# Ledger of designs, part 18: peptides against a protein of PDB entry 6FBK

Target 1, 90 residues: chain A of PDB entry 6FBK
Amino acid sequence: EDTGVRVELAEEDHGRKSTIALRLWVEDPKKLKGKPKDNGAIEFTFDLEKETPDEVAQEMIESGFFHESDVKIVAKSIRDRVALIQWRRE

## One batch from the design tools (peptide; aimed at target 1 I42 E43 E59)

Design b2_p20_2_s4 (made by RFdiffusion4, then SolubleMPNN; from b2_p20_2, 6 letters changed)
Fold by OpenDDE base, seed 2:
Structure b2_p20_2_s4 (fold): chain B 90 residues (1-90), chain A 20 residues (1-20)
Amino acid sequence: as target 1 above (90 residues)
Amino acid sequence: SDLPVIDFDPLREELRRKRE
């Protein structure tokens, strides 16, 4: 499913550490229910063992980057990318 | 590429600290 939110690795992943650097940005704002705060990219580290996409998405909303109604779509975007990264590592 | 980039890590750390 195309969430309209793009999530990519901000650095090359060699599968050596439990943390990865991600970059997230809105590619298609029409897919969101709310108006995103910025048109830029959000860079963050994600601990594959300790963090969850839902909690990260919630934090982004609390920071004002996205409307609360879009928490699930943001979380899904992160989850989908993380899954791909993990699958590639296996 | 040309998109402005925001470092989210320090922001969320601040959020976590405030919640405690």
Scores: peptide ipSAE 0.730, ipTM 0.919, DockQ to the pose 0.904
OpenDDE base, seeds 1, 3, 4, 5: peptide ipSAE 0.728, 0.730, 0.728, 0.730; ipTM 0.918, 0.919, 0.918, 0.919

Design b2_p20_3 (made by RFdiffusion4)
Pose (drawn by RFdiffusion4):
Formats: sequence, C-alpha cells, structure tokens
Structure b2_p20_3 (pose): chain A 83 residues (1-30, 38-90), chain P 20 residues (1-20)
Amino acid sequence: EDTGVRVELAEEDHGRKSTIALRLWVEDPKDNGAIEFTFDLEKETPDEVAQEMIESGFFHESDVKIVAKSIRDRVALIQWRRE
Amino acid sequence: EKREFKVLTLEELEELREEE
C-alpha cells in the first residue's frame, strides 16, 4: 500500500553519521507544513519520534503507528542505500 | 530532553529542494 506521509533527508547523507536530519510532510491523509527533525539511527525509534509528533500537535494520537512507519521506511531506505 | 521540531511552509521546503 501507501502511507501518504513523505519522509526525506534534510541534509546530504554523508554516511557514518549516527544522527540524520529528516523532513516529514503529508500529501494524502487517507499545520499543513513540513516538519524537520533529527533522528538517531542506533538509538531513537520511529515510534518514539511519531509519538513526540503526536504530543506536539501534528497528528492524532492513534495515528502514531502510521507516522512511525513512514519515518521507519525512510530510515530503512537510507540504510539500504547505505548498503 | 525534548526534541526540537522545525516547522516550515511547503514553499520553503521547495526552495530548500532547489538549493540542494
């Protein structure tokens, strides 16, 4: 399927960086803006950041697993492109 | 520690993309 939540890199992926800057926004909901944040790959969880975005007023409380996966896919996509 | 979120407009995001 599709999530409709786009998560992309914010800064050039340099490799061997334990923290990455990401940008998140929504195009299909099936603040209306972009959300930039940092993510620690070896420590932080996509579910943790999703909940923070919940507790910060971006999405609904039960919309956490959906946003957590959208971030998780980007984290996965960055590491696969990192071989 | 609390996380910091930077909120941008979609136009600002497009500008950033063009710069990159």

Design b2_p20_3_s1 (made by RFdiffusion4, then SolubleMPNN; from b2_p20_3, 9 letters changed)
Fold by OpenDDE base, seed 2:
Structure b2_p20_3_s1 (fold): chain B 90 residues (1-90), chain A 20 residues (1-20)
Amino acid sequence: as target 1 above (90 residues)
Amino acid sequence: MKRKFRVLSMEELRRLEEER
């Protein structure tokens, strides 16, 4: 499903660290219920062992990047990318 | 502690992606 939110690796993943650097940005704002702030991209680290996409999404909302109504869209975007990264690490 | 978020401009993002 196209969430309209793109999440990409901000670094090369060699599968060695439990943490990865991610970049997140809105590609299709029409997919969002609220109006995101006009930021380019948000870069952050994600701990594959300890953190959840939902927690990170909540923190983004708390920081004012997205409307609370879009928390699930943001979380899903992160989840989908993280799953892909984990699958590639096999 | 609050999570650290770094905000990039779209122009900066484009440059970084083109360099990869």
Scores: peptide ipSAE 0.607, ipTM 0.860, DockQ to the pose 0.886
OpenDDE base, seeds 1, 3, 4, 5: peptide ipSAE 0.603, 0.606, 0.604, 0.605; ipTM 0.857, 0.859, 0.859, 0.859

Design b2_p20_3_s2 (made by RFdiffusion4, then SolubleMPNN; from b2_p20_3, 7 letters changed)
Fold by OpenDDE base, seed 1:
Structure b2_p20_3_s2 (fold): chain B 90 residues (1-90), chain A 20 residues (1-20)
Amino acid sequence: as target 1 above (90 residues)
Amino acid sequence: MKRKFKVLSFEELEKLRELR
């Protein structure tokens, strides 16, 4: 599904660390129920072993980047990228 | 402690994309 939210690696992944730098931005705001902040992107560190996409998405909402009604779509975007990264590491 | 998020402008994002 096209969530309208894109997530990419903000750095090269050599598969050596459990933490990765991610970059998230809105490609299609129409896919979101609420109005996101007018930012180019949000960068953050994600621990592949200790953190979850839902947790990070919730923290983004608490920080005011997204409306609470969009937590699931944001979490899915992160989850999909994380899954791909983990797949490539094997 | 709240998670640290770095906010990039559209201009900054485009510059970073050009460098990769």
Scores: peptide ipSAE 0.608, ipTM 0.860, DockQ to the pose 0.802
OpenDDE base, seeds 2, 3, 4, 5: peptide ipSAE 0.607, 0.607, 0.606, 0.593; ipTM 0.863, 0.859, 0.859, 0.855

Design b2_p20_3_s4 (made by RFdiffusion4, then SolubleMPNN; from b2_p20_3, 6 letters changed)
Fold by OpenDDE base, seed 3:
Parts: sequence; structure tokens; C-alpha cells
Structure b2_p20_3_s4 (fold): chain B 90 residues (1-90), chain A 20 residues (1-20)
Amino acid sequence: as target 1 above (90 residues)
Amino acid sequence: MKRKFKVLSLEELEELRKLR
């Protein structure tokens, strides 16, 4: 499924740390609000062992970057990328 | 404690787009 939200690594992953840097791009400007609405990209760290995509997505909503109705779309995009990263580490 | 999010500047974003 194409969510219109893209998540990529913001750094090279050497598989040594539990934390990774991620970059989130939004293709549809209607999904954005607040400060990132102008440019459409957000960077953040994600702890592969301690954090969940749902919790991080909710924090993005609370930070004012997305509408509440888009929390599941954002969470899915993060989850899908994190899964790919974890599979590559195995 | 609020999570820290970095919003990219237009210049940073344009540079990244050139690399994609």
C-alpha cells in the first residue's frame, strides 16, 4: 500500500546500535500541519528495542505535524521501514 | 519529556532532493 508517506534511513546502518536515524517524507501536503508543512520532511531517532511505531506516530501528532486521523498511516510507514531494517540486520 | 524532532530547512531539503 502506498501511504504517501516515505521513511528512509538518515544515516548508514552498520547494525551496531539499537538506535537509528530516520527521515520521513510526505508527498501529500494535505497530510502535513504545523512547521513541517512548508517543506515536508522530519528527522528523528528510533530505538529498535524500546520504541514502537504507534507511540512515535502519536508523538508526532502531539507535536503538531499531522492530523489525528493520519496517525495510523504514519505509524504504518515507520513500521514498514523498521521491519525492513531489522530483516536486513538478520 | 517531549521527543526531539528535526524539521529540515528548505536548503537542506533541496540538497537531499538533488541526491535522490
Scores: peptide ipSAE 0.574, ipTM 0.863, DockQ to the pose 0.508
OpenDDE base, seeds 1, 2, 4, 5: peptide ipSAE 0.566, 0.571, 0.573, 0.569; ipTM 0.861, 0.862, 0.861, 0.861

Design b2_p20_4 (made by RFdiffusion4)
Pose (drawn by RFdiffusion4):
Structure b2_p20_4 (pose): chain A 83 residues (1-30, 38-90), chain P 20 residues (1-20)
Amino acid sequence: EDTGVRVELAEEDHGRKSTIALRLWVEDPKDNGAIEFTFDLEKETPDEVAQEMIESGFFHESDVKIVAKSIRDRVALIQWRRE
Amino acid sequence: SKREFKVHNEEELEEIKEEF
């Protein structure tokens, strides 16, 4: 399927960086803006950041697993491109 | 420590989308 939540890199992926900057926004919901944040790959969880975005007023409380996966896919996509 | 979120508006979002 599709999530409709786009998550992309914010800064050039340099490799061997334990923390990456990400940008998140929504195009299909099935603040209306972009959300930039940092993510620690070896420590932080997509579900943790998703909940923070919940507790910060971006999405509904039960919309957490959906946003957590959208971030998780980007983290996965960055590490697969990192071989 | 608390996380910081930088929020960009709709015009800034359109610029960000053009990067990709």

Design b2_p20_4_s1 (made by RFdiffusion4, then SolubleMPNN; from b2_p20_4, 8 letters changed)
Fold by OpenDDE base, seed 4:
Formats: structure tokens, C-alpha cells, sequence
Structure b2_p20_4_s1 (fold): chain B 90 residues (1-90), chain A 20 residues (1-20)
């Protein structure tokens, strides 16, 4: 499913720590509320053991990056990438 | 406390896109 939001690793993953650096790409300006306005990427740390995609997505909404109606789209993008990372670690 | 998010600038974005 193409949500218009793409998430990838912002660093090499050696499977040694629970925290990972992620980069969220937005190419459709319709998905953006705050900065960036046209296109861009947002980087953040995600704890694989303690945090959830829904929590992080909600915090991005509260920070003004996206409309509240897009929280589940953002969460799904994070979840899908996190799942792949965890699968590769096993 | 708010979560820290870093927004890449246009130059950083172009550099990353060039890697694909």
C-alpha cells in the first residue's frame, strides 16, 4: 500500500541496540501541515522495545507536521518499516 | 518534554536523493 509516506533507516542497523534512527520521507505536499511545506524528510529515534508507531505518529501530529486525519497513515508507514527491521534481526 | 524531530533542509534532501 502506497501511503505517500516512506520510512527507512537513517543509520546502519547492526542489531545491537533497541533504539534506531529512522527517516520519514514525504513527497506529497498535501500530506504536510507544517514544515516541511513542499517536500522533505523527518528524522527521529525509535525504541523498538518501548515505543509504538501510533505514539510516534501522534507526537508528529502534535508537533504540527501532519493533519490529525493522517495519523494512521503515518503510523502505518512507521509500523511497516519497523516490522521489516525486526524481521531482519531474527 | 516533546519528542525531538529533525527536519532535513533542502540541501541535505538533495544529497540523499542523489544516492538513489
Amino acid sequence: as target 1 above (90 residues)
Amino acid sequence: MKRKFRVLNEEELEELKALY
Scores: peptide ipSAE 0.581, ipTM 0.862, DockQ to the pose 0.633
OpenDDE base, seeds 1, 2, 3, 5: peptide ipSAE 0.580, 0.578, 0.581, 0.579; ipTM 0.864, 0.861, 0.861, 0.862

Design b2_p20_4_s2 (made by RFdiffusion4, then SolubleMPNN; from b2_p20_4, 8 letters changed)
Fold by OpenDDE base, seed 4:
Structure b2_p20_4_s2 (fold): chain B 90 residues (1-90), chain A 20 residues (1-20)
Amino acid sequence: as target 1 above (90 residues)
Amino acid sequence: MKREFKVLDEEELKELKALY
């Protein structure tokens, strides 16, 4: 599914740490609530063992980046990338 | 305590996109 939100690694993953740096791109400005307004990317850390995409997405909503109605779209984008990262580590 | 989020500015974004 094309969500209009892209998530990628912001660092090289050697499979040694549970914490990774992620970068979230939003190509659809309509999905942005706060900053950025047009084009932008948000970088953050994610603990593969302790955290969930839903929790991080909710924190992004609470921080004012997205509308509450888009939380599941954001979470899905994070989940899909995290799944690929974990698959590669196996 | 809230999670830290780094928002890339326009210049940083341009530099990053130029790599693709």
Scores: peptide ipSAE 0.562, ipTM 0.848, DockQ to the pose 0.636
OpenDDE base, seeds 1, 2, 3, 5: peptide ipSAE 0.507, 0.523, 0.560, 0.554; ipTM 0.817, 0.825, 0.847, 0.844

Design b2_p20_4_s3 (made by RFdiffusion4, then SolubleMPNN; from b2_p20_4, 10 letters changed)
Fold by OpenDDE base, seed 2:
Structure b2_p20_4_s3 (fold): chain B 90 residues (1-90), chain A 20 residues (1-20)
Amino acid sequence: as target 1 above (90 residues)
Amino acid sequence: MKRKFIVLDAEELEKLKAEY
């Protein structure tokens, strides 16, 4: 399902390290219950072995980027991209 | 520790989107 939130690699992934740089932005704000803080993108590091999409999404909300009601949709967008990256590494 | 988030503006994002 299209979350309206897009997540892409912010760096080339050579499959060498457990941490990756991700870039997240809203493509379709109508999919969100709240209004995003900004219309740009958020870049962050994600540890494929230690971190979870849900925790990162919650941290984004705590930072004021998204409304708390959108935590799951944001987490899903991160999860989906992370899954693709991990599948590509295999 | 608080997670570091780097914010890109819309213009920066549009330039980067061209790579996708």
Scores: peptide ipSAE 0.706, ipTM 0.923, DockQ to the pose 0.875
OpenDDE base, seeds 1, 3, 4, 5: peptide ipSAE 0.704, 0.697, 0.695, 0.700; ipTM 0.922, 0.920, 0.919, 0.922

Design b2_p20_4_s4 (made by RFdiffusion4, then SolubleMPNN; from b2_p20_4, 10 letters changed)
Fold by OpenDDE base, seed 4:
Structure b2_p20_4_s4 (fold): chain B 90 residues (1-90), chain A 20 residues (1-20)
Amino acid sequence: as target 1 above (90 residues)
Amino acid sequence: MKRKFIVLNKEELEKLKALY
């Protein structure tokens, strides 16, 4: 499902560490219920072993990047990318 | 502790999109 939110690696993944750098931005704001802040992109680190997409998404909302109604959409976008990264590592 | 988020502007994003 197209969440309208894109997540990509912000660094080359050599598959050696559990922490990765991600870059997130909105491609289709119409897919979101609320209006996100007028940002270009958000970069952050994600620990594949210790962190969850839901927690990160919640932290983004708490930081004011997205409306609370979009927490699941944001979380899904992160989850989907993380899944792809993990798949590529196998 | 609060998570660190690095915010890029639209111009920076457009430049980076060329990599995708």
Scores: peptide ipSAE 0.682, ipTM 0.907, DockQ to the pose 0.849
OpenDDE base, seeds 1, 2, 3, 5: peptide ipSAE 0.677, 0.677, 0.678, 0.679; ipTM 0.905, 0.905, 0.905, 0.906

Design b2_p20_5 (made by RFdiffusion4)
Pose (drawn by RFdiffusion4):
Structure b2_p20_5 (pose): chain A 83 residues (1-30, 38-90), chain P 20 residues (1-20)
Amino acid sequence: EDTGVRVELAEEDHGRKSTIALRLWVEDPKDNGAIEFTFDLEKETPDEVAQEMIESGFFHESDVKIVAKSIRDRVALIQWRRE
Amino acid sequence: KPKRKFKVLSLEELEELQEE
């Protein structure tokens, strides 16, 4: 399927960085802006950041697993491209 | 844990950043 929540890199991926800057926005919902944040790959969880975005007023409380996966896919996509 | 910081941008600002 598709999530409709786009999550992309914010800064050039340099490798061997334990923290990465990410940008998240929505194009299909099936603030209306971009959300930039940092993510620790070895420590922080996509579900944790998703809940913070919930507790910060970006999405609905039960819309957490969906946003958590969208971030998770990007984290996965960055690490696969990191071989 | 420390409070996380979220930077909220417009979509126009996001497009400008993408063009860089």

Design b2_p20_6 (made by RFdiffusion4)
Pose (drawn by RFdiffusion4):
Structure b2_p20_6 (pose): chain A 83 residues (1-30, 38-90), chain P 20 residues (1-20)
Amino acid sequence: EDTGVRVELAEEDHGRKSTIALRLWVEDPKDNGAIEFTFDLEKETPDEVAQEMIESGFFHESDVKIVAKSIRDRVALIQWRRE
Amino acid sequence: AEERRRRIRESKERNERENE
């Protein structure tokens, strides 16, 4: 399927960086802006950041697994492109 | 974590200003 939540890199992916800057926004919901944040690949969880975005007033409380996966896909996409 | 919290807060404030 599709999530409709777009998560992309914020800074050039340099490799061997344990923390990456990401940008998240929504195009299909099936603040209306972009959300930039940092993510620690070996430590932080997509679900943890999703909940923070919940507790920060971006999405609904039960919309956490959806946003967590959208972040998770980008983390996965970055690491696969990292071989 | 603190940096992420700050950036998320800053992003929300920027979005609010852009919507005004």

Design b2_p20_6_s1 (made by RFdiffusion4, then SolubleMPNN; from b2_p20_6, 8 letters changed)
Fold by OpenDDE base, seed 4:
Parts: C-alpha cells; sequence; structure tokens
Structure b2_p20_6_s1 (fold): chain B 90 residues (1-90), chain A 20 residues (1-20)
C-alpha cells in the first residue's frame, strides 16, 4: 500500500546494533489529511528493541511534525520499513 | 521526546540548507 510517506535507512545497516538511523519524507502529499509545513526530509533514530512505530509516530505528531489525523499513515510507513529491515537481518 | 524533537528539527534545518 502506497502511504505517500517514504522511509529509508539513513545509514548502512550492518545488523550489529539495535538502533538504526532512518530518513522520512512525504512523497505524495495528497495521501495525507494534513498539509505538511514543509516538504523536507527528517532524520530520526529508531530502537528496534525498545520502540514501536506507533509510539514513535505519536511522538512526531505531538511534536507537531504531522497532523494528528495522519498518525496511522506515518506509523504504517515506519512499520513497513522496520519490518523489511528486520527481515533482512534474519 | 525533547531529544527526538531536537534531532529532527536539526535534520530539517540541514535538509533545507542542502536544498539551497
Amino acid sequence: as target 1 above (90 residues)
Amino acid sequence: MEERRRRIEESKRRNREAAR
């Protein structure tokens, strides 16, 4: 499913640490209910052992990076990328 | 929360500077 939000590794993953660096940006703003304040990419760390996509997405909403109505889209985008990364580590 | 917010805001600044 095309969420309109793209998430990629911001660094090479050697599978050695639980923390990964991710880059996130809006590729198709029409998929979002809220209008992003800017079209720039953001970078953040994600702890594969301690954090969940839903909690991280909610934190981004509370910080004002996205509209509250788009939390599910953001969470799904992070989840899908994290799942792929975890699969590649196996 | 504040740490993540700060890091993201810094990344947005870097991205805007790189786009100039």
Scores: peptide ipSAE 0.555, ipTM 0.870, DockQ to the pose 0.506
OpenDDE base, seeds 1, 2, 3, 5: peptide ipSAE 0.550, 0.550, 0.552, 0.554; ipTM 0.868, 0.867, 0.869, 0.869

Design b2_p20_6_s2 (made by RFdiffusion4, then SolubleMPNN; from b2_p20_6 with A1M R9E E16R E18L)
Fold by OpenDDE base, seed 2:
Structure b2_p20_6_s2 (fold): chain B 90 residues (1-90), chain A 20 residues (1-20)
Amino acid sequence: as target 1 above (90 residues)
Amino acid sequence: MEERRRRIEESKERNRRLNE
């Protein structure tokens, strides 16, 4: 599924840390119900052992970075990237 | 939560400055 939200590694992943740096930005605003006031990328860390995409996305919504109706889209975007990173580590 | 928010806000500011 094309979520319209892109998530990429903000650093090279050597598979050494449980925490990774991610970059996230809206690539296709039409996929979101919310109306982002900024189109810039954000960066955040994600702990592969302690955090979940859903909880991180919910936290971002609560912080006002995305509309509440887009929580699942954001979560899926993070999840898909995290899964890919984990697969590449194995 | 507060730490993540702060770091994200800082990243947005960095991105803004880099794209000016």
Scores: peptide ipSAE 0.489, ipTM 0.848, DockQ to the pose 0.504
OpenDDE base, seeds 1, 3, 4, 5: peptide ipSAE 0.482, 0.469, 0.469, 0.456; ipTM 0.849, 0.843, 0.843, 0.836

Design b2_p20_6_s3 (made by RFdiffusion4, then SolubleMPNN; from b2_p20_6 with A1M E16R E18L N19A)
Fold by OpenDDE base, seed 1:
Structure b2_p20_6_s3 (fold): chain B 90 residues (1-90), chain A 20 residues (1-20)
Amino acid sequence: as target 1 above (90 residues)
Amino acid sequence: MEERRRRIRESKERNRRLAE
């Protein structure tokens, strides 16, 4: 599913750390219910062992970067990327 | 949580400046 939200590694993943650097941006704003004030990429860390995509997405919503209606889109985009990273590590 | 919020905000601001 193309969510219109892109999440990529912001660093090379050597599979050694539980924490990874990610970059998130809206590629297709038409896929979202709301429009971010800034379309710049968001760089953030994600702990593969301690954090969940839903919690991280919620933090971004609470910070005002996305509308509440888009929280699941953001969470899914993070989840999908994290899953790929986890699968590649195994 | 607050540290993440700051990092996210700083990231967006940095990208905004680069795009200007």
Scores: peptide ipSAE 0.237, ipTM 0.748, DockQ to the pose 0.562
OpenDDE base, seeds 2, 3, 4, 5: peptide ipSAE 0.214, 0.221, 0.232, 0.228; ipTM 0.740, 0.740, 0.743, 0.749

Design b2_p20_6_s4 (made by RFdiffusion4, then SolubleMPNN; from b2_p20_6, 7 letters changed)
Fold by OpenDDE base, seed 2:
Structure b2_p20_6_s4 (fold): chain B 90 residues (1-90), chain A 20 residues (1-20)
Amino acid sequence: as target 1 above (90 residues)
Amino acid sequence: REERRERIERSKERNRRAAE
């Protein structure tokens, strides 16, 4: 599914640690919030053992990067990427 | 959680500066 939000690894994943570095940016301009000059890629870490996509997405909403209505889209984008990373680790 | 929030804000600031 094309969510209009891209999530990629910001580092090479060797499968050695529970924390990964991710980069997220908007591909669909309809998902942008606030000033366009603020809306480039954002970088963050994700703990594969302790954190959930919904919690992380909510933090991004609270920071004003996305509209509240897009929280589930952001969460799904993170979830899908995390699942792919986990599948490749196994 | 606080560290992630700060990192997101740093990213936004970097993006703003890059667009200037």
Scores: peptide ipSAE 0.409, ipTM 0.840, DockQ to the pose 0.704
OpenDDE base, seeds 1, 3, 4, 5: peptide ipSAE 0.404, 0.401, 0.407, 0.396; ipTM 0.838, 0.836, 0.839, 0.835

Design b2_p20_7 (made by RFdiffusion4)
Pose (drawn by RFdiffusion4):
Structure b2_p20_7 (pose): chain A 83 residues (1-30, 38-90), chain P 20 residues (1-20)
Amino acid sequence: EDTGVRVELAEEDHGRKSTIALRLWVEDPKDNGAIEFTFDLEKETPDEVAQEMIESGFFHESDVKIVAKSIRDRVALIQWRRE
Amino acid sequence: EMPEKIIKLDLKKLREEKEE
């Protein structure tokens, strides 16, 4: 399927960086803006950041697993491109 | 396309504030 939540890199991916800057926004919901944040790959969880975005007023409380996966896919996509 | 409105979210600051 599709999530409709786009999560992309914010800064050039340099490799061997334990923290990465990401940008998240929504195009299909099936603040209306971009959200930039940092993510620690070896420590932080996509679900943890998703909940924070919940507790920060971006999405609904039960919309957490959806946003967590969208971030997770980008983290996965960055590490696969990192071989 | 990416919206022009950009919001920067500092997770570390939010976590420190919750701990306090």

Design b2_p20_7_s2 (made by RFdiffusion4, then SolubleMPNN; from b2_p20_7, 7 letters changed)
Fold by OpenDDE base, seed 2:
Structure b2_p20_7_s2 (fold): chain B 90 residues (1-90), chain A 20 residues (1-20)
Amino acid sequence: as target 1 above (90 residues)
Amino acid sequence: SMPEKIIKLDLEAIRKKKKE
């Protein structure tokens, strides 16, 4: 499903470390229930072993980047990208 | 395409502040 939120690697992944740098931005704002506070790309680190997409998404909400109604959309976007990265590592 | 504006978010720092 197209969430309207895009997540990409901010660096080349060599599959060696548990942390990865990601960038997240809104590609289609019409897919969101709320309006994002900023149109920039959010760069953040994600620990593949310790963090979950839901937790990170919630933290972004708390930071004011997205409306609370869009937490699941943001989480799904992160989850899908992380899953793809993990798949490529195998 | 990716926006030109990059917002660096330190989630670890946020978590630490939340625990204080």
Scores: peptide ipSAE 0.631, ipTM 0.884, DockQ to the pose 0.948
OpenDDE base, seeds 1, 3, 4, 5: peptide ipSAE 0.623, 0.629, 0.628, 0.628; ipTM 0.875, 0.883, 0.883, 0.883

Design b2_p20_7_s3 (made by RFdiffusion4, then SolubleMPNN; from b2_p20_7, 9 letters changed)
Fold by OpenDDE base, seed 2:
Structure b2_p20_7_s3 (fold): chain B 90 residues (1-90), chain A 20 residues (1-20)
Amino acid sequence: as target 1 above (90 residues)
Amino acid sequence: SMPERVIRLDLEALRKKREE
């Protein structure tokens, strides 16, 4: 499902670390219920062992980057990318 | 493609502040 939010690796992944650098940005704002605060890419680290997409998304909301109504769509975007990364590692 | 402007977000730092 196209969430309108894109998440990509900010670094090359060799499958050696539990933490990865990701970048998240809005490709299609029409798919969001609210209006994003910024049009730039958000770079953040994600710990594959300790963090969850939902918690990270919520923290982004609290930081003011997205409207609270879009927490699930942001979380899904992160989850989908993380899943692909993990599948590639296996 | 990725936007030109990149915002570095330190989520760990935010978590620490929230817990204080």
Scores: peptide ipSAE 0.520, ipTM 0.854, DockQ to the pose 0.931
OpenDDE base, seeds 1, 3, 4, 5: peptide ipSAE 0.517, 0.517, 0.515, 0.512; ipTM 0.853, 0.853, 0.853, 0.850

Design b2_p20_7_s4 (made by RFdiffusion4, then SolubleMPNN; from b2_p20_7, 7 letters changed)
Fold by OpenDDE base, seed 2:
Structure b2_p20_7_s4 (fold): chain B 90 residues (1-90), chain A 20 residues (1-20)
Amino acid sequence: as target 1 above (90 residues)
Amino acid sequence: SMPEKVIKLDLEALRKKREE
């Protein structure tokens, strides 16, 4: 499903470390219930072994980047990208 | 395409603040 939120690698993944740099931005704001705080890309590190998409999404909400009603859609976007990255590593 | 503006988010720092 197209969440309207895009997540991409901020760097090349060599599949050697558990931490990856990601960038997240809104591609289609109409798919969000709330209004995003900023139109820029959020760059963050994600530890594949220690972090979860839900936790990271919640932290972004707490930081004010997204409305609380959009936590699940943000989490899904991160989860889907992380899954693709992990599949590529195999 | 990716927006020109990039916002650096330090999640580790946020977590530390919450735990305090």
Scores: peptide ipSAE 0.608, ipTM 0.876, DockQ to the pose 0.932
OpenDDE base, seeds 1, 3, 4, 5: peptide ipSAE 0.607, 0.608, 0.607, 0.603; ipTM 0.875, 0.875, 0.876, 0.873; seed 3 fails the geometry check

Design b2_p20_8 (made by RFdiffusion4)
Pose (drawn by RFdiffusion4):
Structure b2_p20_8 (pose): chain A 83 residues (1-30, 38-90), chain P 20 residues (1-20)
Amino acid sequence: EDTGVRVELAEEDHGRKSTIALRLWVEDPKDNGAIEFTFDLEKETPDEVAQEMIESGFFHESDVKIVAKSIRDRVALIQWRRE
Amino acid sequence: PKPKREFKVLTLEELEELKE
C-alpha cells in the first residue's frame, strides 16, 4: 500500500552519522506544512518521534502507527542505501 | 527524562526552495 506521509533527508547523507536530519510532510491524508527534525538511528524509535509529533499537534493520537512507519521506511531506506 | 524535541516547521514553498 501507501502511507501518503513523505519523509526525506534534510541534510546530505554523509554516512557514519548516528543522527540524521529529516523532513516530513503529508500529501494524502487517507499546520499543512513540512516538519524538520533530527533522528538518532541507533537510539531513537520511529514510534517515539511519531508520538512526539502527536503530542506536538501535528496528527491525531491514534494516527501514531501510520506516521511511525512513514519515518521508519525512510530510516530503512537510508540504511539500505547505506548498504 | 529526555529533553523535549524541537521541530522546525516550514511552509511547503520553503520546502520546495530547499529542494532546489

Design b2_p20_8_s1 (made by RFdiffusion4, then SolubleMPNN; from b2_p20_8 with P1M E6K T11S E16R K19L)
Fold by OpenDDE base, seed 5:
Structure b2_p20_8_s1 (fold): chain B 90 residues (1-90), chain A 20 residues (1-20)
Amino acid sequence: as target 1 above (90 residues)
Amino acid sequence: MKPKRKFKVLSLEELRELLE
């Protein structure tokens, strides 16, 4: 399902390290329950071995980027992209 | 308490340039 939140690689992934650079932005704000900040995108490093999409999403909420009611949809968007990256590495 | 994660915020214009 389309979460309305888009997540892409911010840097090319050569599959050499456990960390990847991700870029996240809202493509369809109507899919969110709250109103996100008027930002273009959020870039961050994600450790494929140590971190989870739920943890990162929660940290985004705590930083004020999204409403608490949208933590699951944000986490899903990250999870879906991470899964694709993991599958591509195999 | 956990250390705060570093988030780099891009402007809408910066994003548009990246998507082109």
Scores: peptide ipSAE 0.716, ipTM 0.916, DockQ to the pose 0.731
OpenDDE base, seeds 1, 2, 3, 4: peptide ipSAE 0.714, 0.716, 0.714, 0.715; ipTM 0.915, 0.916, 0.914, 0.915

## One batch from the design tools (peptide; aimed at target 1 G40 M60)

Design b2_p21_1 (made by RFdiffusion4)
Pose (drawn by RFdiffusion4):
Structure b2_p21_1 (pose): chain A 83 residues (1-30, 38-90), chain P 21 residues (1-21)
Amino acid sequence: EDTGVRVELAEEDHGRKSTIALRLWVEDPKDNGAIEFTFDLEKETPDEVAQEMIESGFFHESDVKIVAKSIRDRVALIQWRRE
Amino acid sequence: SPPSTTWKATLVDGKRVFEKV
C-alpha cells in the first residue's frame, strides 16, 4: 500500500553519521506544512518520534503507527542506500 | 515537494521542541 506521509532527508547524507536530519509532510491523509527534525539511527525509534509529533500537535494520537512507519521507511531507505 | 510552512525541532534536555519558522 501507501502511507501518504512523505519523509525525506534534510541534509546531504554523508554516511557514518549517527544522526540524520529529516523532513516530514503529508500529501494524502487517507499545520499543513513540513516538519524538520533530527533522528538517531542507532538509538531513537520511529515510534518514539511519531509519538512526539503526536504530543506536539501534528497528528491524532492513534495515528502514531502510521507516521512511525513512514519515518521507519525513510530510515530503512537511507540505510539500504547505505548498503 | 514539501509545503512552504516549515516546523523545526530542537533537542532541549533530551526532548524535542517543535517551533514554527

